# Peptides against a protein of PDB entry 3LCN: the designs that were tried, part 20

Target 1, 96 residues: chain A of PDB entry 3LCN
Amino acid sequence: QYTENLKVIVAEKLAGIPNFNEDIKYVAEYIVLLIVNGGTVESVVDELASLFDSVSRDTLANVVQTAFFALEALQQGESAENIVSKIRMMNAQSLG

## One batch from the design tools (peptide; aimed at target 1 L34 E47)

Design b2_p25_3_s1 (made by RFdiffusion4, then SolubleMPNN; from b2_p25_3, 9 letters changed)
Fold by OpenDDE base, seed 5:
Structure b2_p25_3_s1 (fold): chain B 96 residues (1-96), chain A 25 residues (1-25)
Amino acid sequence: as target 1 above (96 residues)
Amino acid sequence: SEFDEFKARFEKEMQEVAAKTVDTR
């Protein structure tokens, strides 16, 4: 139900990672897939770390946790647009 | 506004995650 919105949200979060060397759309899709199949923060991070060595474990953990928070926000009725906007602002703030 | 409330909650949650990450290092 929130799968497509969550993909967009996660992609926005990934777009804020400096020197990210992977396909953003693919990674976002994969994260969402792992979550909807019962993944936890720890298990999803473990999986991502095993596949993508160009990103630190801490960075991956931050992305995954953001995904879980975003999913909760969506389920509580928050719009995907608002979540994306907030993440975009946070990305800009971290780089500024 | 609804966005402002979400922004505040989301920011707080992200800060907590960041703090935990630093603490575990």
Scores: peptide ipSAE 0.128, ipTM 0.671, DockQ to the pose 0.126
OpenDDE base, seeds 1, 2, 3, 4: peptide ipSAE 0.124, 0.062, 0.120, 0.066; ipTM 0.659, 0.588, 0.650, 0.570

Design b2_p25_3_s2 (made by RFdiffusion4, then SolubleMPNN; from b2_p25_3, 12 letters changed)
Fold by OpenDDE base, seed 3:
Structure b2_p25_3_s2 (fold): chain B 96 residues (1-96), chain A 25 residues (1-25)
Amino acid sequence: as target 1 above (96 residues)
Amino acid sequence: SEFDEFLEKFNKEMKEVAAKTVDTR
């Protein structure tokens, strides 16, 4: 039920990765697909690392962890808009 | 929320890294 919001959230997180050369929307959809089908942080990271070797494992782990925490926030009633804003702030800080 | 705690931890770590970088330059 939170799938669409989570896609937007993950896309925002991916948009903050320097030199990211993959389609953001496509990767976000794939991450969410893995999560809703029972993936764990470790299994999702492993899958992504096998497909996207241009991105460090640590970066992928951060994205996936963010997704899981964001999902929990959604389940607790926080709006997607607020979550996206927080991630945007995080992106700005990491690139500064 | 745990998400907020995660963000807080991340922000703290980034600030610490930035501070160390400035000190070493």
Scores: peptide ipSAE 0.354, ipTM 0.745, DockQ to the pose 0.056
OpenDDE base, seeds 1, 2, 4, 5: peptide ipSAE 0.353, 0.352, 0.351, 0.350; ipTM 0.744, 0.746, 0.745, 0.744

Design b2_p25_3_s3 (made by RFdiffusion4, then SolubleMPNN; from b2_p25_3, 7 letters changed)
Fold by OpenDDE base, seed 3:
Structure b2_p25_3_s3 (fold): chain B 96 residues (1-96), chain A 25 residues (1-25)
Amino acid sequence: as target 1 above (96 residues)
Amino acid sequence: SEFDKLKAEYEAEMKAVAAKTVDTR
């Protein structure tokens, strides 16, 4: 029930990665798919690392952890809009 | 929110780990 919102949230997080040249929508959807199918932080990171060697494992771990935190926030009633806004702010700060 | 709290804690931890790694080099 939170999958569509989570895709948007993860996409926003991916958009903040410098020099990320993969399809953001695809990667976001794939991350959410892995999570809803029972993936853990470690297993999802392992999968992503095997597919995208141009992105550091630490960066991938940060994205995946954010996704799990966001999912928890959604389940606790926080709006997707608020979560996206916070991530966007963090993205801007990291590039500043 | 709980999201903000958990994220902040995670980022603080990662920063600490990175700092230790650099310091030990």
Scores: peptide ipSAE 0.042, ipTM 0.486, DockQ to the pose 0.058
OpenDDE base, seeds 1, 2, 4, 5: peptide ipSAE 0.041, 0.032, 0.054, 0.037; ipTM 0.488, 0.476, 0.539, 0.487; seed 4 fails the geometry check

Design b2_p25_3_s4 (made by RFdiffusion4, then SolubleMPNN; from b2_p25_3, 7 letters changed)
Fold by OpenDDE base, seed 4:
Structure b2_p25_3_s4 (fold): chain B 96 residues (1-96), chain A 25 residues (1-25)
Amino acid sequence: as target 1 above (96 residues)
Amino acid sequence: SEFDELKAKYEAEMKAVAAKTVDTR
């Protein structure tokens, strides 16, 4: 039920990755797909690492962990817009 | 667990970001 919102959230997180050369929408969609189909942080990271070797495992892990935490936040009633805003600010702060 | 610790850090960070957002608006 949170699939579409989670895709937006994950996309925002991916947008903060320097030198990210993969399609953000595609990667975000795939992450969410893996999560909603029972993936764990480790299994999702493993899958992503096998497909996108241009991105470090640590970076992928950070994205995936954020996705799981965001999903929990959504389930707790936080709006997708609010989560996206926070992530956007965090992205900006990480570069500043 | 390590996951719980990461979750706690994430939540703390999100709270801090939210606070800054409110203060800047």
Scores: peptide ipSAE 0.170, ipTM 0.695, DockQ to the pose 0.059
OpenDDE base, seeds 1, 2, 3, 5: peptide ipSAE 0.075, 0.074, 0.089, 0.086; ipTM 0.595, 0.601, 0.628, 0.617; seed 1 fails the geometry check

Design b2_p25_4_s3 (made by RFdiffusion4, then SolubleMPNN; its pose is not in this set)
Fold by OpenDDE base, seed 2:
Structure b2_p25_4_s3 (fold): chain B 96 residues (1-96), chain A 25 residues (1-25)
Amino acid sequence: as target 1 above (96 residues)
Amino acid sequence: MEREEKLKKLKEKIKKLKEELEKKE
């Protein structure tokens, strides 16, 4: 199972959202749990949007899609460190 | 929604999902 690595990855992605004043650890855990319980990009975004209305749906969708891509990458053998590094680079460019 | 209330709600949702996941396993 890749849940723990995925939580770290999602947390890194969330850290890139400007003015996101939420507990990143819990939000990351929530996203991962939604995914592993059968959520789709759309359903997870809908859930997050209901809780975090100050964040655009596009930004939320970007986070969620990244999580799904990261899960696929992990399954294909890419290291969590490498994925986190890529996300960190993307965050430096911008997210919001 | 207040921050504390939101966090509480989030924690409850997490708990529920963990329980659901446990039932599937």
Scores: peptide ipSAE 0.708, ipTM 0.938, DockQ to the pose 0.857
OpenDDE base, seeds 1, 3, 4, 5: peptide ipSAE 0.708, 0.705, 0.706, 0.708; ipTM 0.938, 0.937, 0.937, 0.938; seed 1 fails the geometry check

Design b2_p25_5 (made by RFdiffusion4)
Pose (drawn by RFdiffusion4):
Structure b2_p25_5 (pose): chain A 96 residues (1-96), chain P 25 residues (1-25)
Amino acid sequence: as target 1 above (96 residues)
Amino acid sequence: SSEELKARLEQALAEYLARKAEEEE
């Protein structure tokens, strides 16, 4: 199963949203459960937009799309650690 | 608080699943 790994990956992505003052672990769990229960990028983004009005739609879509891409990479055998490393790099905008 | 956010997200998930089940019927 990939659910536990996907939660850690989504949490790392959420940590990169500036001034996102929310409980990251619970938001990650919520996003993962929506995807596991058959959600699409649109349905998950719409649900998040009603909950988090301060965050732009494009930012939310970016988080959700990352979750779907990451689930595919896990199914393709990529380690969760490597996926998290790429997200950290994207969040920091640095090769360092 | 974290407790209130958790309860709110559980309720939002329940409502979403109920709508999804109605659309599948």

Design b2_p25_5_s1 (made by RFdiffusion4, then SolubleMPNN; from b2_p25_5, 12 letters changed)
Fold by OpenDDE base, seed 1:
Structure b2_p25_5_s1 (fold): chain B 96 residues (1-96), chain A 25 residues (1-25)
Amino acid sequence: as target 1 above (96 residues)
Amino acid sequence: SSEEQKKLLEERLEEWLKKKALEQL
């Protein structure tokens, strides 16, 4: 029920990774699918690390943890728009 | 099923990565 919003949120987070040259929509969709199918932070990071060796494990962990926090926020009633806005601001700060 | 979807996405992502790797050669 929060799947589509979570995909958008995760995509925004991925867009903030410097030199990330992968299909953001595919990766975001895959992360969300892993989460809704019972994945943990550790198991999802392990899966992503096996696919994307150009991205540090810490960066992947940050993305995945953000996804879990975003899912919780959605469940607590926060709007997807607000969550995306926060992530976008954080992305901008990291590039500044 | 969710497992079928997972498998499909994994396959799609892997194929996409292979394609991109070939394009970079």
Scores: peptide ipSAE 0.174, ipTM 0.701, DockQ to the pose 0.079
OpenDDE base, seeds 2, 3, 4, 5: peptide ipSAE 0.105, 0.212, 0.108, 0.119; ipTM 0.641, 0.731, 0.645, 0.660; seed 3 fails the geometry check

Design b2_p25_5_s2 (made by RFdiffusion4, then SolubleMPNN; from b2_p25_5, 12 letters changed)
Fold by OpenDDE base, seed 5:
Structure b2_p25_5_s2 (fold): chain B 96 residues (1-96), chain A 25 residues (1-25)
Amino acid sequence: as target 1 above (96 residues)
Amino acid sequence: SSEEQKKKLEERLKEWLKKKKELLE
């Protein structure tokens, strides 16, 4: 499946969150775990919000939505490298 | 990664999640 690539992608997205002090790899893996086990954007956001109250719900929603879009992109044949590159560019723009 | 490494990571994740759950109580 696409779980390993998705973990990398989600981790890249999380790396763009300022002042995020959690283990990015752990959070990324957890998000992917929730998604592959049938989670929805709403349910995953709810779960993350309960765990990380220091991060805004909107920020969490953005991360989760990105994960779902990335999964769809992977399924449609887009390379993980290309997706990561897009996210990295978005991260750089957001920090400005 | 090897299957063994994957298993170890999974275990660490479970422990991490357990810790987070405890913080919510």
Scores: peptide ipSAE 0.247, ipTM 0.746, DockQ to the pose 0.074
OpenDDE base, seeds 1, 2, 3, 4: peptide ipSAE 0.183, 0.188, 0.143, 0.176; ipTM 0.704, 0.712, 0.671, 0.698

Design b2_p25_5_s3 (made by RFdiffusion4, then SolubleMPNN; from b2_p25_5, 10 letters changed)
Fold by OpenDDE base, seed 2:
Structure b2_p25_5_s3 (fold): chain B 96 residues (1-96), chain A 25 residues (1-25)
Amino acid sequence: as target 1 above (96 residues)
Amino acid sequence: SSEEQKKLLEERLKEWLKKKKEEEE
């Protein structure tokens, strides 16, 4: 299963959120748990929004959507390392 | 508050993990 890789990927994505002062590992793990339990983008965003009202829904949606895309990429054979690298580049662009 | 949010998240995660563990037994 891709859960562990997905946690790493989601954590990298969360690390790119400005002023996000939460335990990234916990949040990433929770997101992955919601996804593997059959959550949809909308349902996971709703759950996260209930927890993190300081983060916009758009930002949360971006994180969750990235997670789903990453999961699909993993299933298609892309390495977690490559996915993380892409996310890291995106994070750098957003902060630049 | 951030602390409250963190606490809530941790509790939910803990509950979820506990449930999953019980289901695997």
Scores: peptide ipSAE 0.165, ipTM 0.660, DockQ to the pose 0.210
OpenDDE base, seeds 1, 3, 4, 5: peptide ipSAE 0.136, 0.119, 0.141, 0.142; ipTM 0.663, 0.626, 0.663, 0.674

Design b2_p25_5_s4 (made by RFdiffusion4, then SolubleMPNN; from b2_p25_5, 11 letters changed)
Fold by OpenDDE base, seed 5:
Order: C-alpha cells, then sequence, then structure tokens
Structure b2_p25_5_s4 (fold): chain B 96 residues (1-96), chain A 25 residues (1-25)
C-alpha cells in the first residue's frame, strides 16, 4: 500500500492548519491508520472532531478528503512528491 | 505491519490524542 507516502502527504496537509499544535506525525499516522482500516471520510472526520474540537469540522473534512484524494492519486501513479508539492501550494494560498 | 499491529497502534494513538486533548482543557 501507500501508507508511508500518505503519512507524509497528510502531515503536509496538517502543517497548513493554523494554530494546530499537535504532533503532526502522530496525527497523520492516525488518520492513515483509520483510512486503511476501512474508515470513510465521514467516520474519520467524526473521530478527529471528537479529538480536536478546536479545529473546525470543515478543516478536518478538508484534511481527510485530501488524504483520500491523495490515496487515489497514488494508486493512479502520481508521485508522492508531486502531491506534496500541490498541498504545499494550497497551504500557502490558504494563508494568503 | 500486520492488521493486528495496525489496530494496536491505532488504539495507542487514539489514547494518546485523547490524553493530549484533556491536557489542553
Amino acid sequence: as target 1 above (96 residues)
Amino acid sequence: SSEEQKKKLEERLKEWLEKKKKEEE
């Protein structure tokens, strides 16, 4: 699978969340584990929302959806580096 | 890793995150 790449990708996405002061690697790993163990966007968001009430549900949904899209992209042959690059650009745009 | 290992790790991370949440409250 693409668990390790997803962890990196999700971590990059999490890094773009303002005032998010959790261990990004752990959270990313948790998200990926939820996904690879059959989690859906909704179920993963629900889980994260229960843990991070200071983060908007929309933000969490955006992270999780990005993870699922990234997984699909990886499966379709897109490189992790390219995906990370896109996310990084999106993060920058979000802050602007 | 095995599915069992992944599940165990998931549980550990969940517990850790929950603990961190409580610390922030």
Scores: peptide ipSAE 0.141, ipTM 0.670, DockQ to the pose 0.091
OpenDDE base, seeds 1, 2, 3, 4: peptide ipSAE 0.138, 0.140, 0.135, 0.140; ipTM 0.668, 0.667, 0.666, 0.665

Design b2_p25_6_s4 (made by RFdiffusion4, then SolubleMPNN; its pose is not in this set)
Fold by OpenDDE base, seed 3:
Structure b2_p25_6_s4 (fold): chain B 96 residues (1-96), chain A 25 residues (1-25)
Amino acid sequence: as target 1 above (96 residues)
Amino acid sequence: SMENKEKLELLKEKIKELKEKLKEK
């Protein structure tokens, strides 16, 4: 069961999006549930694009792909803390 | 599952609700 860790990871990724004022907790939960319910990168991006038209599809695709990669990393034994740290560093670099 | 489908709908509606509240601020 990696869903709770994945929610934290996705929330960290969403926190890096400039001018994203939506509730990060609920959006992260929605993304994770879409994935565990059999969603693909394309189908999840389509769902998010319908809700957040102010965010580019490239940005949404980046978030969703990160979620899929993070899930794989968790399954391969990487700690949630390490994954969060990597994402946080990437967020900081994007701001610079 | 049907349970997940219901939960997905609830989350989607909650997100929409919060979006509207955000616009009101």
Scores: peptide ipSAE 0.539, ipTM 0.882, DockQ to the pose 0.084
OpenDDE base, seeds 1, 2, 4, 5: peptide ipSAE 0.500, 0.534, 0.148, 0.408; ipTM 0.868, 0.880, 0.681, 0.830

Design b2_p25_7 (made by RFdiffusion4)
Pose (drawn by RFdiffusion4):
Structure b2_p25_7 (pose): chain A 96 residues (1-96), chain P 25 residues (1-25)
Amino acid sequence: as target 1 above (96 residues)
Amino acid sequence: SEIEERIAELKEFLQERREEQHEEE
C-alpha cells in the first residue's frame, strides 16, 4: 500500500505553502482519503477550496496534482524518500 | 463506508478549526 507514504509526501508539499496556518497532518490525511475514495483533481480541489478560502485555486490544484503524480511514481517503484526530496527542493526553490 | 465516515469526521474537524480561527481574529 502507498497510503502512508502518500500522506508524508502531501504533508511535505503542504509545508511549503506560505502562511498556511493549518494542521498539516490532518489536511494531508484528508487529501489522501479523498483520492483513495475515487476523487479527481477537480473534486479534491473543489472540496479543499470550500475548506481553505485564503489559498488560491492554483495553489490548491498544485498540491492535489502533486499527490496524484506522487502516487503514480510510487506505483512505478520510486521511493517515497526520493519524492519527498524533490518536493523539498521545489518548496525551497534551491538545488542546495 | 469506513473511508467515507473518516472523511466526514476530518471535514467536520477542519471546519471547526476554521471557525475558531475566525472567532479569534

Design b2_p25_7_s2 (made by RFdiffusion4, then SolubleMPNN; from b2_p25_7, 11 letters changed)
Fold by OpenDDE base, seed 2:
Structure b2_p25_7_s2 (fold): chain B 96 residues (1-96), chain A 25 residues (1-25)
Amino acid sequence: as target 1 above (96 residues)
Amino acid sequence: SELEKRIEELKEKIKKRREEKKKLE
């Protein structure tokens, strides 16, 4: 039920990764579905690391952890818009 | 399951796109 919102959130997080030349929509959906399918932070990170060896494990872990936190936030009643805004601000800080 | 099927589909799409981009570089 939070799948679509989570996709948007994860996409925003991925957009903050410098030199990440991948289809953001596909990767975001991939991550979300892995989580929905019962993935853990560890298992999803492992999966992503196997695909994106040019991205540091820490960066991947940060993305995945953000997804899990976002899911929890959504469940707690926080709006997707608010979560996206926070991530966008964090992305800007990272680039600044 | 349908979910697992979609996951695999996405994985293959991602892999394919990466291979294509590598060839273009």
Scores: peptide ipSAE 0.728, ipTM 0.933, DockQ to the pose 0.887
OpenDDE base, seeds 1, 3, 4, 5: peptide ipSAE 0.727, 0.727, 0.728, 0.728; ipTM 0.933, 0.933, 0.933, 0.933

Design b2_p25_7_s4 (made by RFdiffusion4, then SolubleMPNN; from b2_p25_7, 13 letters changed)
Fold by OpenDDE base, seed 2:
Order: sequence, then structure tokens, then C-alpha cells
Structure b2_p25_7_s4 (fold): chain B 96 residues (1-96), chain A 25 residues (1-25)
Amino acid sequence: as target 1 above (96 residues)
Amino acid sequence: SSLEEKIKELKEKIKKEREKKELEE
């Protein structure tokens, strides 16, 4: 399973959220375990929205969808490093 | 399940860290 790599990937995605003052490691792990426990995009977004009401639902949905896409990418053989790099570039583009 | 318990634990940790940070500010 790809839980550890996915945690790293999700953490990178969370790092791109402006003014997100949460423990990224804990939140990333939380998201991954919700997914592993059978969560869907909708159910995980709902959970995160209740926990992080200061973050827009769209932003949360983007994070969660990224996690699911990343999981699929990992399963298809893409390296975690490549996925992280893509997310990092996307984060940088958002700031630029 | 063990996984569900871990999830609950993490949620509490997230909340606690948030509260800790708020108290430090």
C-alpha cells in the first residue's frame, strides 16, 4: 500500500494552502487514513469541512481530489517524488 | 477498529495542536 507516500504527497498539497495554520503532518495523516478507511471524496471533504471551517470547501475538495488522483498515480507506477514535484510546481504557480 | 481509533486520535491531536497554538499566541 501507498499510505506513507500518500502522506508525503498530501502534506505537500496542504503546504500550498495560504494561512493554513494546522499541523500539516497530522492533517495529512488524517486525510490518508480517512481514505484508507473507505472514505469517498465527498465524505472526506465533509469531514474536513467540519474540522477546518476557515478553509473553503473548494480548497478542501481540491486537496482531497489530489489525494485520490495521487493514489491512482502511485498505483499506476508514478513515483512519489514525481507527484510531489508536480504539486510543488502547482503550489509555486499559485503563489506566482 | 484500530484504524478508526487512530483516526479519532488524530482528529483530537489536530484539535489539541490548534488549541496549543492559539494559547501560545
Scores: peptide ipSAE 0.722, ipTM 0.934, DockQ to the pose 0.699
OpenDDE base, seeds 1, 3, 4, 5: peptide ipSAE 0.722, 0.720, 0.722, 0.721; ipTM 0.934, 0.934, 0.934, 0.934

## One batch from the design tools (peptide; aimed at target 1 E22)

Design b2_p26_1 (made by RFdiffusion4)
Pose (drawn by RFdiffusion4):
Parts: sequence; C-alpha cells; structure tokens
Structure b2_p26_1 (pose): chain A 96 residues (1-96), chain P 26 residues (1-26)
Amino acid sequence: as target 1 above (96 residues)
Amino acid sequence: SISYPESYDEERTELIKEKIEELKAQ
C-alpha cells in the first residue's frame, strides 16, 4: 500500500505553502483519503477550496496534482524518500 | 523534517477531522 507514504509526501508539499497556518498532518490525510476514495484533481481541488479560502486555486491544484504524480511514481517503484527530496527541493527553490 | 506551522485554526481542524471520519466510514 502507498497510503502512508503518500500522506508524508503530501505533508511535505503542504509545508512549502507560505502563511498556510493549518494542521498539515490532517490536511494531508484528508487529501489522501479523497484520492483513495476515487477523487479527481478537480473534485479534490474543489473540496479544498471550500475549506481553505485564503489559498489560490492554482496553489491548491498544485498540491493535489503533486499527490497524483507522487502516487504514480510510488506505483512505478520510486521510493518515497526520493519523492520527498524532490519536493523539498521544489519548496526551497534550491539545488542545495 | 517537515516544517509545521507554530499555530493553526482549531475550528477548521475539527471540521477536517469530522470529514476524515466520514470518508473512513464509506
């Protein structure tokens, strides 16, 4: 199963949203459950937009799309650690 | 490690927790 790994990956992505003052672990779980229960990028983004009105739609879509891409990479055998490393790099905008 | 915020909205957290339980019950 990939659910536990995907929660960690989504939480790392959420940690990169500036001034996102929410309980990241619960938001990540919510996102992952919506995807596991058959959600699409649109349906998940729409659910998140009603909950988090301060965050732009494009930022939310970026989080959800990252979750779908990460699930595919996990199914393709990429380790969760490597995926998290790429997200950290994207969040920091640095090769360092 | 994951960079958690120093604070967050408790009322919204409780709402999300309720929605998580609804999704688990499906």

Design b2_p26_1_s1 (made by RFdiffusion4, then SolubleMPNN; from b2_p26_1, 10 letters changed)
Fold by OpenDDE base, seed 2:
Structure b2_p26_1_s1 (fold): chain B 96 residues (1-96), chain A 26 residues (1-26)
Amino acid sequence: as target 1 above (96 residues)
Amino acid sequence: DIKYPKSYNEEKKELIEKKIEELKKL
């Protein structure tokens, strides 16, 4: 299982959202739990959109897709550290 | 004990926490 690493990764991604005024740790945990309980990109985005109407669906989709890609990367042997580093770079470059 | 109104952020956090707990029980 990669849930703990994925939580860290998702949290880093969420940290890149401007004006996101929520507890990132809990939101990240929620996203990961949705995924491991069978959520799809669409269903997870729908859930998040219902909770965070101040965040665009595109932004939410980007977060969720990143989570799924990160999960695959972890499964393929990439370290969480490397994935987080990439996300930090993306955040710094204002990549939504 | 006295209770104070929760802020929007606190209410949202509580909601998310509740949802998390529900999923953790599955």
Scores: peptide ipSAE 0.478, ipTM 0.810, DockQ to the pose 0.220
OpenDDE base, seeds 1, 3, 4, 5: peptide ipSAE 0.472, 0.475, 0.476, 0.477; ipTM 0.809, 0.810, 0.810, 0.811

Design b2_p26_1_s2 (made by RFdiffusion4, then SolubleMPNN; from b2_p26_1, 10 letters changed)
Fold by OpenDDE base, seed 5:
Structure b2_p26_1_s2 (fold): chain B 96 residues (1-96), chain A 26 residues (1-26)
Amino acid sequence: as target 1 above (96 residues)
Amino acid sequence: MIKYPKSYNEELAEKIKEKIKELKEK
């Protein structure tokens, strides 16, 4: 029920990673599917680390944790637009 | 260890993973 909004949110988070040249839409969809299939932060990070060894585990963990927090926020009634805005601001801060 | 048939979403995840691999290797 929140999967489509979560995909958009995760994509926004991925867009903030410097030198990340993967297809963001596919990666975001993959992360969301891993989560809805019962993945934990640790298991999803392990999976992504095996695919993207050029990205640090800390960066991947940050993305995955953001996804879990976003899912909880959506369930608590926060709008996807508001969550995306927060992530966009965080992306800008991390690059500056 | 007990193994169960993959759900639709689990199979979809595997398909997307393969697509990601194909794209990153090009």
Scores: peptide ipSAE 0.528, ipTM 0.842, DockQ to the pose 0.056
OpenDDE base, seeds 1, 2, 3, 4: peptide ipSAE 0.525, 0.528, 0.522, 0.522; ipTM 0.840, 0.841, 0.849, 0.848; seed 2 fails the geometry check

Design b2_p26_3 (made by RFdiffusion4; failed a check: too like the target's own chain)
Pose (drawn by RFdiffusion4):
Formats: sequence, structure tokens, C-alpha cells
Structure b2_p26_3 (pose): chain A 96 residues (1-96), chain P 26 residues (1-26)
Amino acid sequence: as target 1 above (96 residues)
Amino acid sequence: SAELDEKWTEMAEQTAALAQQPHPPS
């Protein structure tokens, strides 16, 4: 199963949203459950947009799309640690 | 896959663009 890894990956992505003052672990769990229950990028983004009005739609879509891409990479055998490393790099905008 | 790598490249560019926008407290 990939659910526990995907939660950690989504939480790392959420940590990169500036001034996102929410309980990251619960938002990540919510996102992962919506995807596991058959959500699409649109349905998950629409659910998140009603909960988090301060965050732009494009930012929310970016988080959800990352979750779907990461689930595909996990199914393709990429380690969760490597995926998290890429997200940290994207969040920091640095190769360092 | 190559398609997924491409999507990751594009995600990285979008993430950098989006971080430059005003972000009010949530």
C-alpha cells in the first residue's frame, strides 16, 4: 500500500505553502483519503477550495496534482524518500 | 516514465511561479 507514504509526501508539499496556517497532517490525510476514495484533481481541488479560501486555486491544484503524480511514481517503484527530496527541492527552489 | 518526468519539471516551474504571489494568512 502507498497510503502512508503518500500522506508524508503531501505533508511535505503542504509545508511549502507560505502563510498556510493549518494542521498539515490532517490536511494531508484528508487529501489522501479523497484520492483513495476515487477523487479526481477537480473534485479534490473543489473540496479543498471550500475549506481553504485564502489559498489560490492554482496553489491548491498544484498540491493535488503533486499527490497524483507521486502516487503514480510510487506505483512505478520510486521510493517515497526520493519523492520527498524532490518536493523539498521544489519548495526551497534550490539545488542545495 | 518520461511523461511523468516531464510533469515533474513543469510542476517545479509552476511551484516557483506560485511562490512569488501574495499569500495571506490562512

Design b2_p26_3_s1 (made by RFdiffusion4, then SolubleMPNN; from b2_p26_3, 12 letters changed)
Fold by OpenDDE base, seed 2:
Structure b2_p26_3_s1 (fold): chain B 96 residues (1-96), chain A 26 residues (1-26)
Amino acid sequence: as target 1 above (96 residues)
Amino acid sequence: SMELEKKWEELEEKWAELLKQPHPPT
């Protein structure tokens, strides 16, 4: 299982969202919970969109897609540290 | 793999567009 690594990864992704007013750790845990309990990209996005209106649906979709892809990367042998580093760089780049 | 790196790049590009903030005037 990669749940703990994925929680860290998703939290890093969420940390890049400006004006996000939710507990990042809580939301990251919730996303991972939904994924490991059989959620799809679409169903997880729908759930998040129903709960959080401060973030666009497209932004939520990118977070969720990143989570699923990160899981795939972990399964293919990429380290959690490397994935977190990539996401951190994405966040820095988005600041312009 | 090349496919993984390509997908990371795509996510990065979309993320940059989604989170793009207007620059303050100078």
Scores: peptide ipSAE 0.581, ipTM 0.878, DockQ to the pose 0.268
OpenDDE base, seeds 1, 3, 4, 5: peptide ipSAE 0.579, 0.578, 0.580, 0.575; ipTM 0.877, 0.877, 0.877, 0.875

Design b2_p26_3_s2 (made by RFdiffusion4, then SolubleMPNN; from b2_p26_3, 14 letters changed)
Fold by OpenDDE base, seed 2:
Structure b2_p26_3_s2 (fold): chain B 96 residues (1-96), chain A 26 residues (1-26)
Amino acid sequence: as target 1 above (96 residues)
Amino acid sequence: SSELEKKWEELEKKWAELLKEPHPPT
């Protein structure tokens, strides 16, 4: 139901990671796939950490936590556009 | 909601700290 919006949201989050050397859309899709197939924050982080070594585990954890929280926010009625905007601002602030 | 906003702020704060400087590859 929220998978497509979540993919966009996660992709926006990943786009904020400097020197990220993976295909953002691919990773975003993979994260969402793991979540909708019953993954937990811990299990998804473990999977990502095993596959991608260019990003710290803590950074991956924040991405995954954001994904789960974004899903909750979507379920509570927050728009995908608003969530993406917030994440974009997070990225901008972290770079400033 | 206030709770949602607080959680967003927490994520933002953590994200800012994480991205403050680059992390070396594992």
Scores: peptide ipSAE 0.570, ipTM 0.871, DockQ to the pose 0.508
OpenDDE base, seeds 1, 3, 4, 5: peptide ipSAE 0.568, 0.568, 0.568, 0.569; ipTM 0.871, 0.871, 0.872, 0.871

Design b2_p26_3_s3 (made by RFdiffusion4, then SolubleMPNN; from b2_p26_3, 14 letters changed)
Fold by OpenDDE base, seed 4:
Structure b2_p26_3_s3 (fold): chain B 96 residues (1-96), chain A 26 residues (1-26)
Amino acid sequence: as target 1 above (96 residues)
Amino acid sequence: SSSLEKKWEELEKKWAELLKEPHPPS
């Protein structure tokens, strides 16, 4: 399964959020937990928004969308390393 | 695939928009 890969991927995504004051590892694990337990984009975003007010709903939504798409990409054969690299570049690009 | 790439690009574009700092009106 892809849970461990997703945790790394989501953590990388969260690491790009400026002034994020939550435990990245914990939040990443929680997002993956919700996804693998049948969560939808909407339900996961709702849960996160209720717990973490330091991040906008739209930002959380992008993180969650990325997680779901990453899972799809993994299932289609894309490597976790490649996905992490893409996300890292996204984070870097946003800072440029 | 092209569809995968397009979706990544969309996420990237939105992410950049979300994380960019606001600028005063010019």
Scores: peptide ipSAE 0.565, ipTM 0.871, DockQ to the pose 0.286
OpenDDE base, seeds 1, 2, 3, 5: peptide ipSAE 0.562, 0.564, 0.563, 0.565; ipTM 0.870, 0.871, 0.870, 0.870

